# Designs tried in a protein design run: peptides against a protein of PDB entry 7UQJ. Part 247

Target 1, 160 residues: chain A of PDB entry 7UQJ
Amino acid sequence: PELYQNFNITPPRGVLFHGPPGTGKTLMARALAASCSSDERKITFFMRKGADILSKWVGEAERQLRLLFEEAKKHQPSIIFFDEIDGLAPVRSSKQEQIHASIVSTLLALMDGMDNRGQVIVIGATNRPDAVDPALRRPGRFDREFYFPLPDVKARFKIL

## One batch from the design tools (peptide; made by RFdiffusion4, then SolubleMPNN)

Design b2_p24_1_s4 (from b2_p24_1, 10 letters changed)
Fold by OpenDDE base, seed 5:
Structure b2_p24_1_s4 (fold): chain B 160 residues (1-160), chain C 160 residues (1-160), chain D 160 residues (1-160), chain A 24 residues (1-24)
Amino acid sequence: as target 1 above (160 residues)
Amino acid sequence: as target 1 above (160 residues)
Amino acid sequence: as target 1 above (160 residues)
Amino acid sequence: EKIPLEVVSSEPLRDEPAPLNIIE
């Protein structure tokens, strides 16, 4: 959270965490959420898995996304973390996943509808950034991308 | 692996990481894997999701588990990380999941069949430790459990 | 980084990551660094170990710190990560560490000399926060602290 | 997948339990 303010960078509405599995995307999201909670300014952390959102009927998944964003806004400052967002928002060009097109469209609309002054951050985590709908990676959505490399051995030697 | 050697602690055959979603279980597993990789002693990290193992026919899931353990042994020192192991190894008493009993039995047999001299560590991550078959939590299996608490807000405030 | 801006939180000049060994402090620092690099805005990550800074003659250690901060400023936005900062910045009241007093004073001056508008974040990691000079933990320095708990000691004991 | 861990100097992130109002 605050690390971004030091850089006079406009806080992204959405942040895409991508990298190989188990590079710490989810932990980073939680650590960021914890990092943003003060005694005076508690951050509410909302977590969803992409697959868990899809396990519901398409219309219910859309409703759940709307409710999630409303609740995040109600409890701002807040973080919405989507784990495995590639499951939620597959590339629209994939022939098999037209069923998810409405969910993706709802997520796009919700991200576009966030007031830039709102204290809601959306973090998406994926192991497959290229499997995420490019529409989500546009300005005002997941316009910031963070690559989580595998921890390099050389870097560990500086810990040991 | 080497983290265990440094403490003269017998490396567990199996380690259960449990705690709320996004507490860094998967990251810890990778961080452990990376910590155990030296220039001379690279650790091979195998990752599977419980659900991905179950998405196959039961007999193919068993075969994939056997192959995974064989490959891990072949490429030792190695870590096998099962994310969402509660999906793979549900409580046997759960009425709905008799279909998984053979998979769980195969995993039990594979963990029991690991020679303690082998440099294969199995890490299971779950958000629901009580949903994991108690047979997996016995000595020689996931006999070691790590709770991953939510990161404390107070700690975050010192970064914010 | 940017997650902090969303909350209108003044970005810390310095962030202290503290917690038992192997709690992921260095991983978090790297993940934060990676998380701050976009295609348009690459973050330069500088890493130093406290002991590696001290292994040089005191005057050379001071020079290396100055050069590090200058280079970080030149390549901003940047993160300076000090691993084992307790090695670099011992408690000034400790009789044995008068040799480090000049290094600590240099680090204090460098942190104080950072313009709050500068896009340089300093992260210090330590296993012993109480071994870090309290002067470093004041506002405008490492004014933010993150505790990295051990995944429950019982859990660690099961991995060890 | 079999991933050769190239280890970046990465401590395992172990977060302190913040009472995050985690709404799942």
Scores: peptide ipSAE 0.000, ipTM 0.357, DockQ to the pose 0.053; fails the geometry check

Design b2_p24_2_s1 (from b2_p24_2, 16 letters changed)
Fold by OpenDDE base, seed 1:
Structure b2_p24_2_s1 (fold): chain B 160 residues (1-160), chain C 160 residues (1-160), chain D 160 residues (1-160), chain A 24 residues (1-24)
Amino acid sequence: as target 1 above (160 residues)
Amino acid sequence: as target 1 above (160 residues)
Amino acid sequence: as target 1 above (160 residues)
Amino acid sequence: DEEKLKELEEEMAKRRAKALEEAA
């Protein structure tokens, strides 16, 4: 929140971190949560793995997403970080179980229902941006994308 | 790649990192990828979790493994890191679903199809080397094993 | 182990780390394992993800839990860290598959079977303490709970 | 700032390294 307020920039609803595995996407999301927290303004960081939402909550994933967004809204300013979001919201194919389509639809509705003035930032991390449903990558959802290249040794040393 | 070239050692096709959980296997794989990258020669690091390949790509895991190896070959020099590889290639039992047997067979074929001269290193990390299919631990596959003991504080510092 | 011995405190059988996602629960569990290891007394750190025990070992999760506790007992002093323990032992509901009830029952029995004088500490990390079966949160099991608030940057530094 | 983000990644990484060092 502070990061974008200082620049007079409307905070994105959703930011997609993508890049090769091990590029520090999860670390960057944590670092963002840390850098945006001050002694006066603590940011609440929510982390969920995409595949964990599906596997831990079979038949309840939609409810768990709703609860996550409600809790994030209650604890503003907050960051919701979806690690491995391609596991939660893979591209809609005719072979996708009805469960995946329902979860994607719920996540879409939750992101669309966020007021642009809210202090909730959603970060999705993926190694496969093309495996994320294109509907999530539209304006008002994951509308900003950051590519995490494989850092060189110096940049890796800085991230490790 | 450079690490082994500097020693005139034929790089292993596959290296198995095994040891108790939390011994820094994933971190060592990242550190190896970092130490082998120079400002002139960036190493491409691919990371996959064993269980994620099964769960994220139900019925497509074989295709995803093929794509991963093709991409690693295209982006040489590269490291493919399979975290929790026992989740991808558990020991073949009569109770294993046909899916696991097919994925193991695909991974075997991909490792066997790697040219020894290729600049692709495969690293598998497991907490249970005995839960990894013995066929993967044969020469020309995961032919080198590194045990990660629970280091003392000083030894862990050096690996991180 | 040494940490509690130095204070003449009976080590808890189980410690529940709970708090919003990304609060460093996994990192603190690792840091505890570290701080308790000296050059003379190495602590063995076992890490399992709750959902991984269910997914990697379908129909063998109970046996894998038993083996984990036996191995931890053999390698005393040791820490068993269950990351995302709500995935392993969710609250018993009439909608829970019989598999979850069996695994919870096994984990209960294993924790109850630990001698209070044993040098095995069990740490469970969850983002949802209320999603963990209350039977696990009773005295003699996960009897101590540590809330991991979203720390400010400085408080995160101290936990990391 | 990308620099503060890098510094925080460095610091979080140093902290992870230190926590894993302390964890060893």
Scores: peptide ipSAE 0.000, ipTM 0.236, DockQ to the pose 0.027; fails the geometry check
Fold by OpenDDE base, seed 2:
Structure b2_p24_2_s1 (fold): chain B 160 residues (1-160), chain C 160 residues (1-160), chain D 160 residues (1-160), chain A 24 residues (1-24)
Amino acid sequence: as target 1 above (160 residues)
Amino acid sequence: as target 1 above (160 residues)
Amino acid sequence: as target 1 above (160 residues)
Amino acid sequence: DEEKLKELEEEMAKRRAKALEEAA
């Protein structure tokens, strides 16, 4: 929020953090939450895993996503962090594809339904950006992407 | 401390962590603190920002540094982490340069005055190693340097 | 390796990074790998997820673990990072418990079989330290623990 | 936009450092 407000940028409804595992995607999301949290304005940080949305909320995932977005809206300013958002991608089973498609469709609708004035930022993290549904990566959704490279193995640690 | 003591290495009086912002310097300092803390020996972690030493402690910065080092010595094993230690570097104003020079001189004296047997490690973090006074980087002070590279700059952040 | 070698620690055969998700556990492991990688001595960083060990290597997980440790030994100095190591903990299904127990037993044996002279560090990361088998947390295995607290300003690093 | 993006990246990097600092 504050990051984007300080820039007079309408906060992207979603930011996709992508890159190899352990590049600090989740850390950056928390960093943003912490840095935007002043003594006066605590940012509420909501975290969900893509795989948990599919496995733990069988038959209610859509409702739980709606509740999450409502709760995030009630506790503004807030960050919703979806870790492993590629876990929402359809797996090759037709029935799972339908369930995944419904969940993804719900997430799309929730991101589309966020008023531009909301202090809710959605951050998706993935190790597999190509496994994220292209519909999630469109303008008004996860329309900004941050690549998290591996800490350069080539970086000469001059331990002097 | 314990890391160095378990090795029978005289802990370097100071370690300089340098590298671009967000490379994990502070995280490393705290991880080192955590790793050195056993159930039997808690490491006390003291954190100060270079800018805070200059701004918050106007007229008493030297005394506060002395108190910090005394407190760290009382609570051994301990780590003193100076974040943004380059913030102690002189800014181009002659009066600030004198104040900064006094603070840096005090820090030098405190690092020089640490008994080699003390379980106090000083970690300085900077994004600007060249802005750190060369006197701080001499043997017996911040004599070990760890470069924290960017996670590979070659990974073009294609912000599409 | 080099961090610990430069300290003349017998690198703990294993280090457990624990704390809430996105506290930088994986980033720290990579930062350690990077920091120990000089131009002359590149640290090879091996990464595996606990859940992947269980799911992707069904029937060969033990062999893949052995191969991983052999490869890490061949490419010394090296770090083996097990992300979500709590994913190796028994799930309440008796058959899965047996498979998990076999995998955990193999990991225990591999960690026990590491020569104290080896430049192989094993880092386990978990969000659920209590879900990690206590046998993994014993001396000679993951005998050092690092708590990664949330970036809550109030978070007393209780390094217990 | 590029300067703001660089400032955002620098501020993100500073905030990452700060949250690494606060997280640690």
Scores: peptide ipSAE 0.000, ipTM 0.218, DockQ to the pose 0.051; fails the geometry check
Fold by OpenDDE base, seed 4:
Structure b2_p24_2_s1 (fold): chain B 160 residues (1-160), chain C 160 residues (1-160), chain D 160 residues (1-160), chain A 24 residues (1-24)
Amino acid sequence: as target 1 above (160 residues)
Amino acid sequence: as target 1 above (160 residues)
Amino acid sequence: as target 1 above (160 residues)
Amino acid sequence: DEEKLKELEEEMAKRRAKALEEAA
């Protein structure tokens, strides 16, 4: 929030941190939370994994997302960090697709329902920005994208 | 005193990066891989998740670990990075305990079987060093531990 | 070196590690030194504290900095790590301001005098990047800045 | 190797700074 004020930039509702795994997306999100937290203004940091939203919250994922956003709003200024947000992407199975589509739809609605004046920032981290629903990447949602490129291009990263 | 440590440090067989989630353990491991790669000496970086070793490699996990270490040795100098290495810890269920114990035993044997002269470094990342088998933390294995402390102390990180 | 070649980026003369105390800046610098030292290519790691430069080297601080950079160049590839580099910032007393200004001026000149091709990297660590002279943060000096966010709140690392 | 990790750290820091600037 204050970072945005200093740069005269309208605070994005959401920031997509994208780039290969281990490029510091999660670290950066936490760093942002830290840097924006002063003695006078403690930022509350909420972290969720995209995979945990699907696996732990089967049938309650939408409710847990709603509660997360409500709690973030209640404890503002706050950051909601979604690690591995590409994990919310539909699996090619029709039944999982519907569940994923509902969760994504809920997240879209929650991001759209955030007042631009709210001191709640959403950070999504992904290794695969193309696996993130394009609807999440629209203005008013994850409308800013930060590429976290890999360290060294010449190091043969064989991710087997 | 000028600590001119020529770190004539025999490359540790293993380094345990421990500390809370999102402290940059994975980032550091990749950074290390990148930094150690020169024009003359490209380091090959291998990444595995502890959870993936268990889930994807049901019954072949030991073989995949052996192949990983062989491939790392073949492409030396190399780094093997185990993200979430605490995921290799036995779950208290007897049947999973045996599978986990076999995988951990295989990893121990692979680390012990690395010649001290081999240009293969193993990095394990964990959020819970106490959840890592003490046998992995012994000399000649993950004998060096780097604490990756979280971002800002002043930010109330409520991980819900 | 290769990272810069791959990205067509001129290798920075210096990196500023900034972030609150205990965030692993010193740890990272040492870990860098350790990881990059191979059997074929030993990196020489030099460590100085900003406070020690002022307190131990009263009247010889500039000379000690010159000697440090000469020795780093002689033992290249090398890293010079300045811990608490904000400790080189002038204290508001006029006489200390002049001494600090001279030391900072010397450090600026030494960083400017490093050949971009020299295998000497300077890491400055600070808890207060705003207390570091902006001249040190310019291109060709500490032109890259790493935010090291704090550790997790629960481990009261009282660094006494 | 330290240079590249430092380079990496610097690049991630530039990215962090840029990410902070663009997220600002």
Scores: peptide ipSAE 0.000, ipTM 0.244, DockQ to the pose 0.057; fails the geometry check

Design b2_p24_2_s1 (from b2_p24_2, 16 letters changed)
Fold by OpenDDE base, seed 5:
Structure b2_p24_2_s1 (fold): chain B 160 residues (1-160), chain C 160 residues (1-160), chain D 160 residues (1-160), chain A 24 residues (1-24)
Amino acid sequence: as target 1 above (160 residues)
Amino acid sequence: as target 1 above (160 residues)
Amino acid sequence: as target 1 above (160 residues)
Amino acid sequence: DEEKLKELEEEMAKRRAKALEEAA
C-alpha cells in the first residue's frame, strides 16, 4: 500500500511476482510488506501458500480466502501474500476442474470486491505464471507483474 | 562455495535455511549461488522442491536424488537447493514412514558421501525445521542452519 | 528499475537497506539488480562500499561518486548499490565533519540531480541507519527504507 | 569472515524478526 501512496499511485489490487524458483519472490513480498510499514502506519502482512490452502482446508478453502480478505480489510493497511499461487489457482483447464474453479472464482470475486481505496494489496508469487488462471492476471486483479529472473551471474559479478 | 572460499571457510556440506514462509530462503540460496559465481568460476545451481520430488518421482525419488548429486558433482562448483525440504524428508515418526524413510536414508547417504573438498553445497529450505528429520540436521549434513525471520516492518516503510 | 517499470511506478531515487550485519542487504541488492535484468533489458549494477570509497579515493571520493553516477546514467537502467553507506555518509554531526560533509553534500546533490525518469536506482545498505545523515533519508533521496533482520544467530553459526 | 557473516546473519534475523512482528 504505502509504496504506492508515497508515489501518489493507487496501489494495484494485485501484484504477481513470477520467475524461476528461488529468485526471491517471497522475500521481496515480505520486504515490500515490511517496507510499507512505518512507525505511524504499520502494515499487516498475511501470508498463505496456495497448496497449503488447498490441502489443509479441503472444502473450506473458499471460506478461508474470504476470512483472509476480511481480516486483511480489518487490519488495513495490509498485504496478502499468496506464495505459490499457481497451487491455489491453477489454470481452470487442469483436470481437477471443479474444486479449483470454485476457489479461483472466489479469489476473483474477492479481488474484484476490493475497493480501489482499500489499503489491501494482494501479492501472488509463482514460478509458473502460465499455470495461473488468466482471469487472475486481468486488470483489477493481478494486473501488475514482476519478473524475478535468476540473479544472473553476470549481474552479480558487476556487484562484487 | 566461493562465498566461503573468499572467507577461507570450508563450505558446509549442507545448510538449512529455516524460518517463516516468504522470508527469502530461496532468494538467499539463489543469491548465494550467483554471488559465489565469478567470471572465472561459475556455480551451477540445482533446484528441487521436496514435495515435487516425492510427487513427480514416486518410486524414483531416490534415483533422482542420486542423479542430482552426480550431476552437481559433474558440474562443480555446484549448489543443490532443496526448497521445502520438509516435504522431502519429513520427520521419520510421521505416519507415511516407509517411503519417506528410504528417501531420507538416500539423502543422508548422499550428504555423507560428499567429499569435504567437493565444491557441492546443499541448501535445504524449510518453513518447519522441526518437521525435518533430525538426522539431516547433524554435523556433516545440514549442520548449519540459517533462520530467516520476517523483514522488519519499520524498515519496509522507508523503501516504499 | 524494472521492478518499478513493470508496475508503472517511477523508481525511487534511493532505497535504504538497513539492519544488522549479514542480513542479506547486499544479497538482496544483487538479487534485485539481477531480478530487474531481463533478456531484453539488462540492468547495470554498480557496487561500491562506503568505506572503500573513502579509503581508496582519499580526496577523490566526490569525483568517484560523480563518475559512478555518470556511468550509471550512461548504462541505464542501472542500480548503484552503496554497501555500508554509513561509512560514506555518516551523520554530519560526527567529529570527522569536513571531509564527510563534502562527500555527503556531493551524494545529496547527485541524488537530487537524478531525473525522476532516469532508470537509475540508488540502494544504500547500512547496519546503522541512525549513523546515516538524515538529509539522505529525505524524500527524493533514500526516501524508502527496508529493514533486513538477522536470520537467527544460531542458524547462521551453523553455516559459517 | 565468520564473525562478520555471523553479524550479518544476526542483523538479517533481527530485521526479519521485526518485520514478522510488524507483519504479524
Scores: peptide ipSAE 0.000, ipTM 0.352, DockQ to the pose 0.046; fails the geometry check

Design b2_p24_2_s2 (from b2_p24_2, 22 letters changed)
Fold by OpenDDE base, seed 3:
Structure b2_p24_2_s2 (fold): chain B 160 residues (1-160), chain C 160 residues (1-160), chain D 160 residues (1-160), chain A 24 residues (1-24)
Amino acid sequence: as target 1 above (160 residues)
Amino acid sequence: as target 1 above (160 residues)
Amino acid sequence: as target 1 above (160 residues)
Amino acid sequence: MEEELEKLEKEIAEKREKQIEEEE
């Protein structure tokens, strides 16, 4: 929280960290959470993986997202970090992805429903910004994007 | 700029990023500068290494610090990042370190002299927070500290 | 070696991470070490600063390099990370730098002496790849180079 | 802050180690 007040920028509701794996997106999100908490005012950092929300909460993912946002709201100031958000919010492609479409719709609604005075920031991290539903990248959602370039590893680090 | 306004925390003048080497302190400082600049409002990012200020500017280090802070003030909003700040501001130990003591005293005075309404943030990064002069870690200076733990790889990192 | 085998690339003996300071070179080296170690197979991560090898080991730097490489070989799979390798292996300039030339020659010999079947990877990080002795950048040494660009945030970093 | 970040990175590490364990 502390660094950003000095810079007079409209606080984004959501920030998309995008760039290849290992570019420090997750680290940056944590370090932002750290940099925003003080002894007097700790930031609550919520972390989820996009794929985990789908896989671990089959049929409850929407509820878990709602609970996450309510908990973040309860523990303001807070950061919700979605690592691998492309796993949570893939581009709507097929009729069989109705579950994914529902989860994305829930996330959209939760981001839209956040009071701009609220001290909840959402950070999404992805290696594939184009695989993220464009609806999430609109104003009031992940409307700020930060490219984490590869450490231009001419080495094909396929993070397996 | 954007993240911190949401958190209603007294904006620290200085932030100490500390933690083992390679924990992303320097990356974080840059990414904060990045995340705080927009097309409309660029953050100016000043970077210095603590040891470089001592070695390259023997006898001029105080002047270079003053110039750095004035330039940062001129180009607000700005971040001054001191990498390896323990090299610039070691704990005052011996009488022979009069030059170091003078530089630290100048840095203290520059940090204390910053108008709280100013849009200059100072980030110090170190692997050895205890090697940083405690006077720099007081309120109004590096009064916020962020531990950058190792990506706690249970990998046996024997840092020899 | 195992890292690179997974990537279908000829495992380099040495990898040069280069790019501006704070681009995540050191973090990447650690994250690579991390991502390559499992519970069954921990990677040993050795870290040195180039300047520290010169300054702390005046007259023993060659021996310390030999010991480092032998220890890395003993604890395979391992990564040797030289941060600020330009401090260890500056471009050969003057006859008075005979000590530097000897250290660089030792590092060259150690890199050349590594059995390609060995599971030791050497990572050098620098902000100044052109300040690294070109002999280190040849095949069998730091023959792979990875540029760590600044986090290319459309955010106007004026790096002053 | 140190403890919270140490916890967070311990959790990251444990998760990375677990992810590495799950990928092996």
Scores: peptide ipSAE 0.000, ipTM 0.271, DockQ to the pose 0.082; fails the geometry check
Fold by OpenDDE base, seed 2:
Structure b2_p24_2_s2 (fold): chain B 160 residues (1-160), chain C 160 residues (1-160), chain D 160 residues (1-160), chain A 24 residues (1-24)
Amino acid sequence: as target 1 above (160 residues)
Amino acid sequence: as target 1 above (160 residues)
Amino acid sequence: as target 1 above (160 residues)
Amino acid sequence: MEEELEKLEKEIAEKREKQIEEEE
């Protein structure tokens, strides 16, 4: 909210952080949460790992997503950070287990159900943006993408 | 403090983070602030942008620097992070406005006036280390430099 | 090497980066690799995820560890970064599969077999330091630990 | 931070373009 307001930008409902492992996606999300937190407006940071949500029963995973969004809404301003979001929302294929399809559908519905005035930002981090369901990358969902490139090992650290 | 104490090193008064834009300088400064914060010893993180200090009247910029260092001293242990420090402390040239020369001189005096026992670390970040006044890079000031290279997209991370 | 030399410290054979998810452990390891890379001395950065090594046959996992250390030795100076090292070297318990015990033993032997003059630094990252086998935390192995705390959302980033 | 990230992405993209142009 404040970060986006300070930039005079409509906060996206979702931001996709993508890039190779260890490019600082999670750290940037936390730094964003911290930088948006003032003494008067503490941002609540919710973190979930995509694979961890899928390890639960389908109906429980959906319920946990709903509860997460409800809790985030209750504790506004908030950031929901999905680490390894490709693990939660793999690309829809004809071979996709019904389990994953329902969880993805629930996440889509939760993203769509957020009011644009809500102070809930969703950040998805992935190492494999092409493994994320394209439905999540549509306007009003993860409609902004930030590439986190690998740090160039070649550049001259002249540690003097 | 703790990071430097864990290394059994006298914390430098200043550390210069330099490297191309996007190399994670600010993120590293925040990660350092976080890593130095314990449950018992929360580090206070102060952030200023060099260009923002110069946009004010000379006498106000100097006063703001003094107030920043006083506040950092009051809230020890602390980190003062100057982002784009080359904007605050451009290289002294014959064409340099008297305005910049006085601000740089004030920053030098503030860096020199810190007790070595003070738990105030100053981190300057720049994309142009050669644009930073060499006087800031002397012992007891920004006497340690960390280069932040561009992410080498070409670096074969053979993730085997 | 250079980072530790600049600190006048004998580089530990291993450094344990621990702290909650997204505290920048991997980013710090990459930044260290980058920081230690000069034009003349490029550090080779090897990354492995602990859980990924365990997903293979025991004898293959051990062989892959040996090959990793040999390759790291061949490409000195080098950093071996084990992300989620608690996945590779879980605490030895009476219920621990022989599989994990042999891999841990191989890692211990590889850590012990490194010459202190070797320009191979091993960084283990974990979110659960208590889940790492205490044998890895002994002198000459992961004998230095860096805690990466969560950025305390309560820390007054008074961005003045 | 989005403007800084967008600026950073733009600067990374511009640097990537310049690196591609310098490699051509």
Scores: peptide ipSAE 0.000, ipTM 0.200, DockQ to the pose 0.058; fails the geometry check
Fold by OpenDDE base, seed 4:
Structure b2_p24_2_s2 (fold): chain B 160 residues (1-160), chain C 160 residues (1-160), chain D 160 residues (1-160), chain A 24 residues (1-24)
Amino acid sequence: as target 1 above (160 residues)
Amino acid sequence: as target 1 above (160 residues)
Amino acid sequence: as target 1 above (160 residues)
Amino acid sequence: MEEELEKLEKEIAEKREKQIEEEE
C-alpha cells in the first residue's frame, strides 16, 4: 500500500501473486489487507477460491462474481482475493471449457468495469501463472505480478 | 525452531494450523521457516500435502514419510510442513481406511520417534481439525493448535 | 503499496512489523517489496539485520546506515528493511548502550531527513516492539505498526 | 504439481549439494 503512494503510481486494479504452493500468497493477501486497515479506515476482505467458483457455483458462478464485486464496492475500501485463480481454467472438457470461458469473461468484464477511482483491489493467487487466462494478465486487470519464491536454504531472498 | 530455543521453551514436536481455507496456514508455516532462518542458522523447509501422500505414494507412503523424516533430521534445524493433513484421513472405503490407518500409524511413530532434542518441527495444516486423527493431536505430536480464522467481512482489521 | 495509493493515505515513512518470532514479518516485508516491483517499475530492496548493524559495523554503523539511505535514495523507488530492529538496542553493557544510542540517533536523523515525497519506505521488523526505541515509533518514523499474531487456538483472529 | 514439487525439491537439493561441495 504505502509504496505505491510514495511512488505516485496508479495502483493496479489487480495483483497476481504467483509462486510454488505454500510460498505464502494467501497470507500475504490477508496481511496486506490487515496492514491497510487502520482504526480510521477499515478494509473489507473478500476471499474466494477459483476451484470453488467453478464447483460450488455451477450455473451461478457469473452471478456470484457479480454479487461479490457489488458487495466489495458497497464495503469499499475492499480487497477481493481469489485464491487458486488458475482453478477457474478448466481441465480439457468441452463443457468445462464453455463454463470457464463464461466465468472468465464475467471476471474480465467486472475488472474492466471497476472505476479507476474505486477503492477495490483484486488480488489473484496461483501456483501456475501461465495457467491463468492471458486476458486476466492484461493492463487494468492483473497487470502487476508478484513472485513468491520457495524459501531456498541459501536463498539470500534477493527479492530481485 | 530458533524461536523456541530463544525462549527456552521446549518446542512442540508438532503444531496444528487449522482454520478455513485461505486463512494463511501454509504461508505462516513458510514464514515461520523463513523467520527462523538466519545467516548463522538456516532452517530447511520440507512440504508435503496430505492428499499427495495418499495419492502419489500408494504403496510407498510409509517409506516416503520415513525418508522425509530422515532427510529432515539430516538437514536440521528443519520444518516438515504437512498441508491438508486431514487428507491423510480416508473417505469411507474399507480399502482406503486400511491405507489411511497404515500411513497415519507411520506418521504417529515418526512423530513419537523424534528426539525431544531434535531440531525438527512438524507443522500440519487443515481446514478440518476434527477430521485429523485424534491420535495425531495428542501430546508429543500435534500438541499445539493454532486457529486461523477467516477475516470477517466486516472485520475492522484490528490486528489485536 | 497499491492499497495505500487507492486509499489516498499518506504513506508512513516507516512501518513497524511486530509480533512473536516466526509470525512472518520478514517474509511479509519481502513480499511487499516483490509486490511493488513490476516489469515497468523495479523496487530496490535493501535488507539489514539490527544485530548485524551492531556486530558487523562496530565503529562504522552510523556510516553504513548513512550509505544505506543514500543508496536507497539513489535507487528509488526502494525499501529499506531492518529485520530484528530491536537488535540495535544493546543488552546492558555501558559500552553497548553508548554505541546503541549513537546508531539509533543516526537512524532517527536519517528517517527525519527523508523527504515526504521520497520514494523510500523503511520497514522494521521486531519480536519485541517495546524494545524498539520509543523515538523510532514517533510520527514520521515507524509511525505505523502491524502486529503479526501467533496463531492462538482460541484466537478468533478477528482481523479487526 | 507433484512432479514440479519433486523437481523443485530436487533442484533445491542439487543446489545444496553444490554448495556443500563448494564449502568442502
Scores: peptide ipSAE 0.000, ipTM 0.199, DockQ to the pose 0.033; fails the geometry check

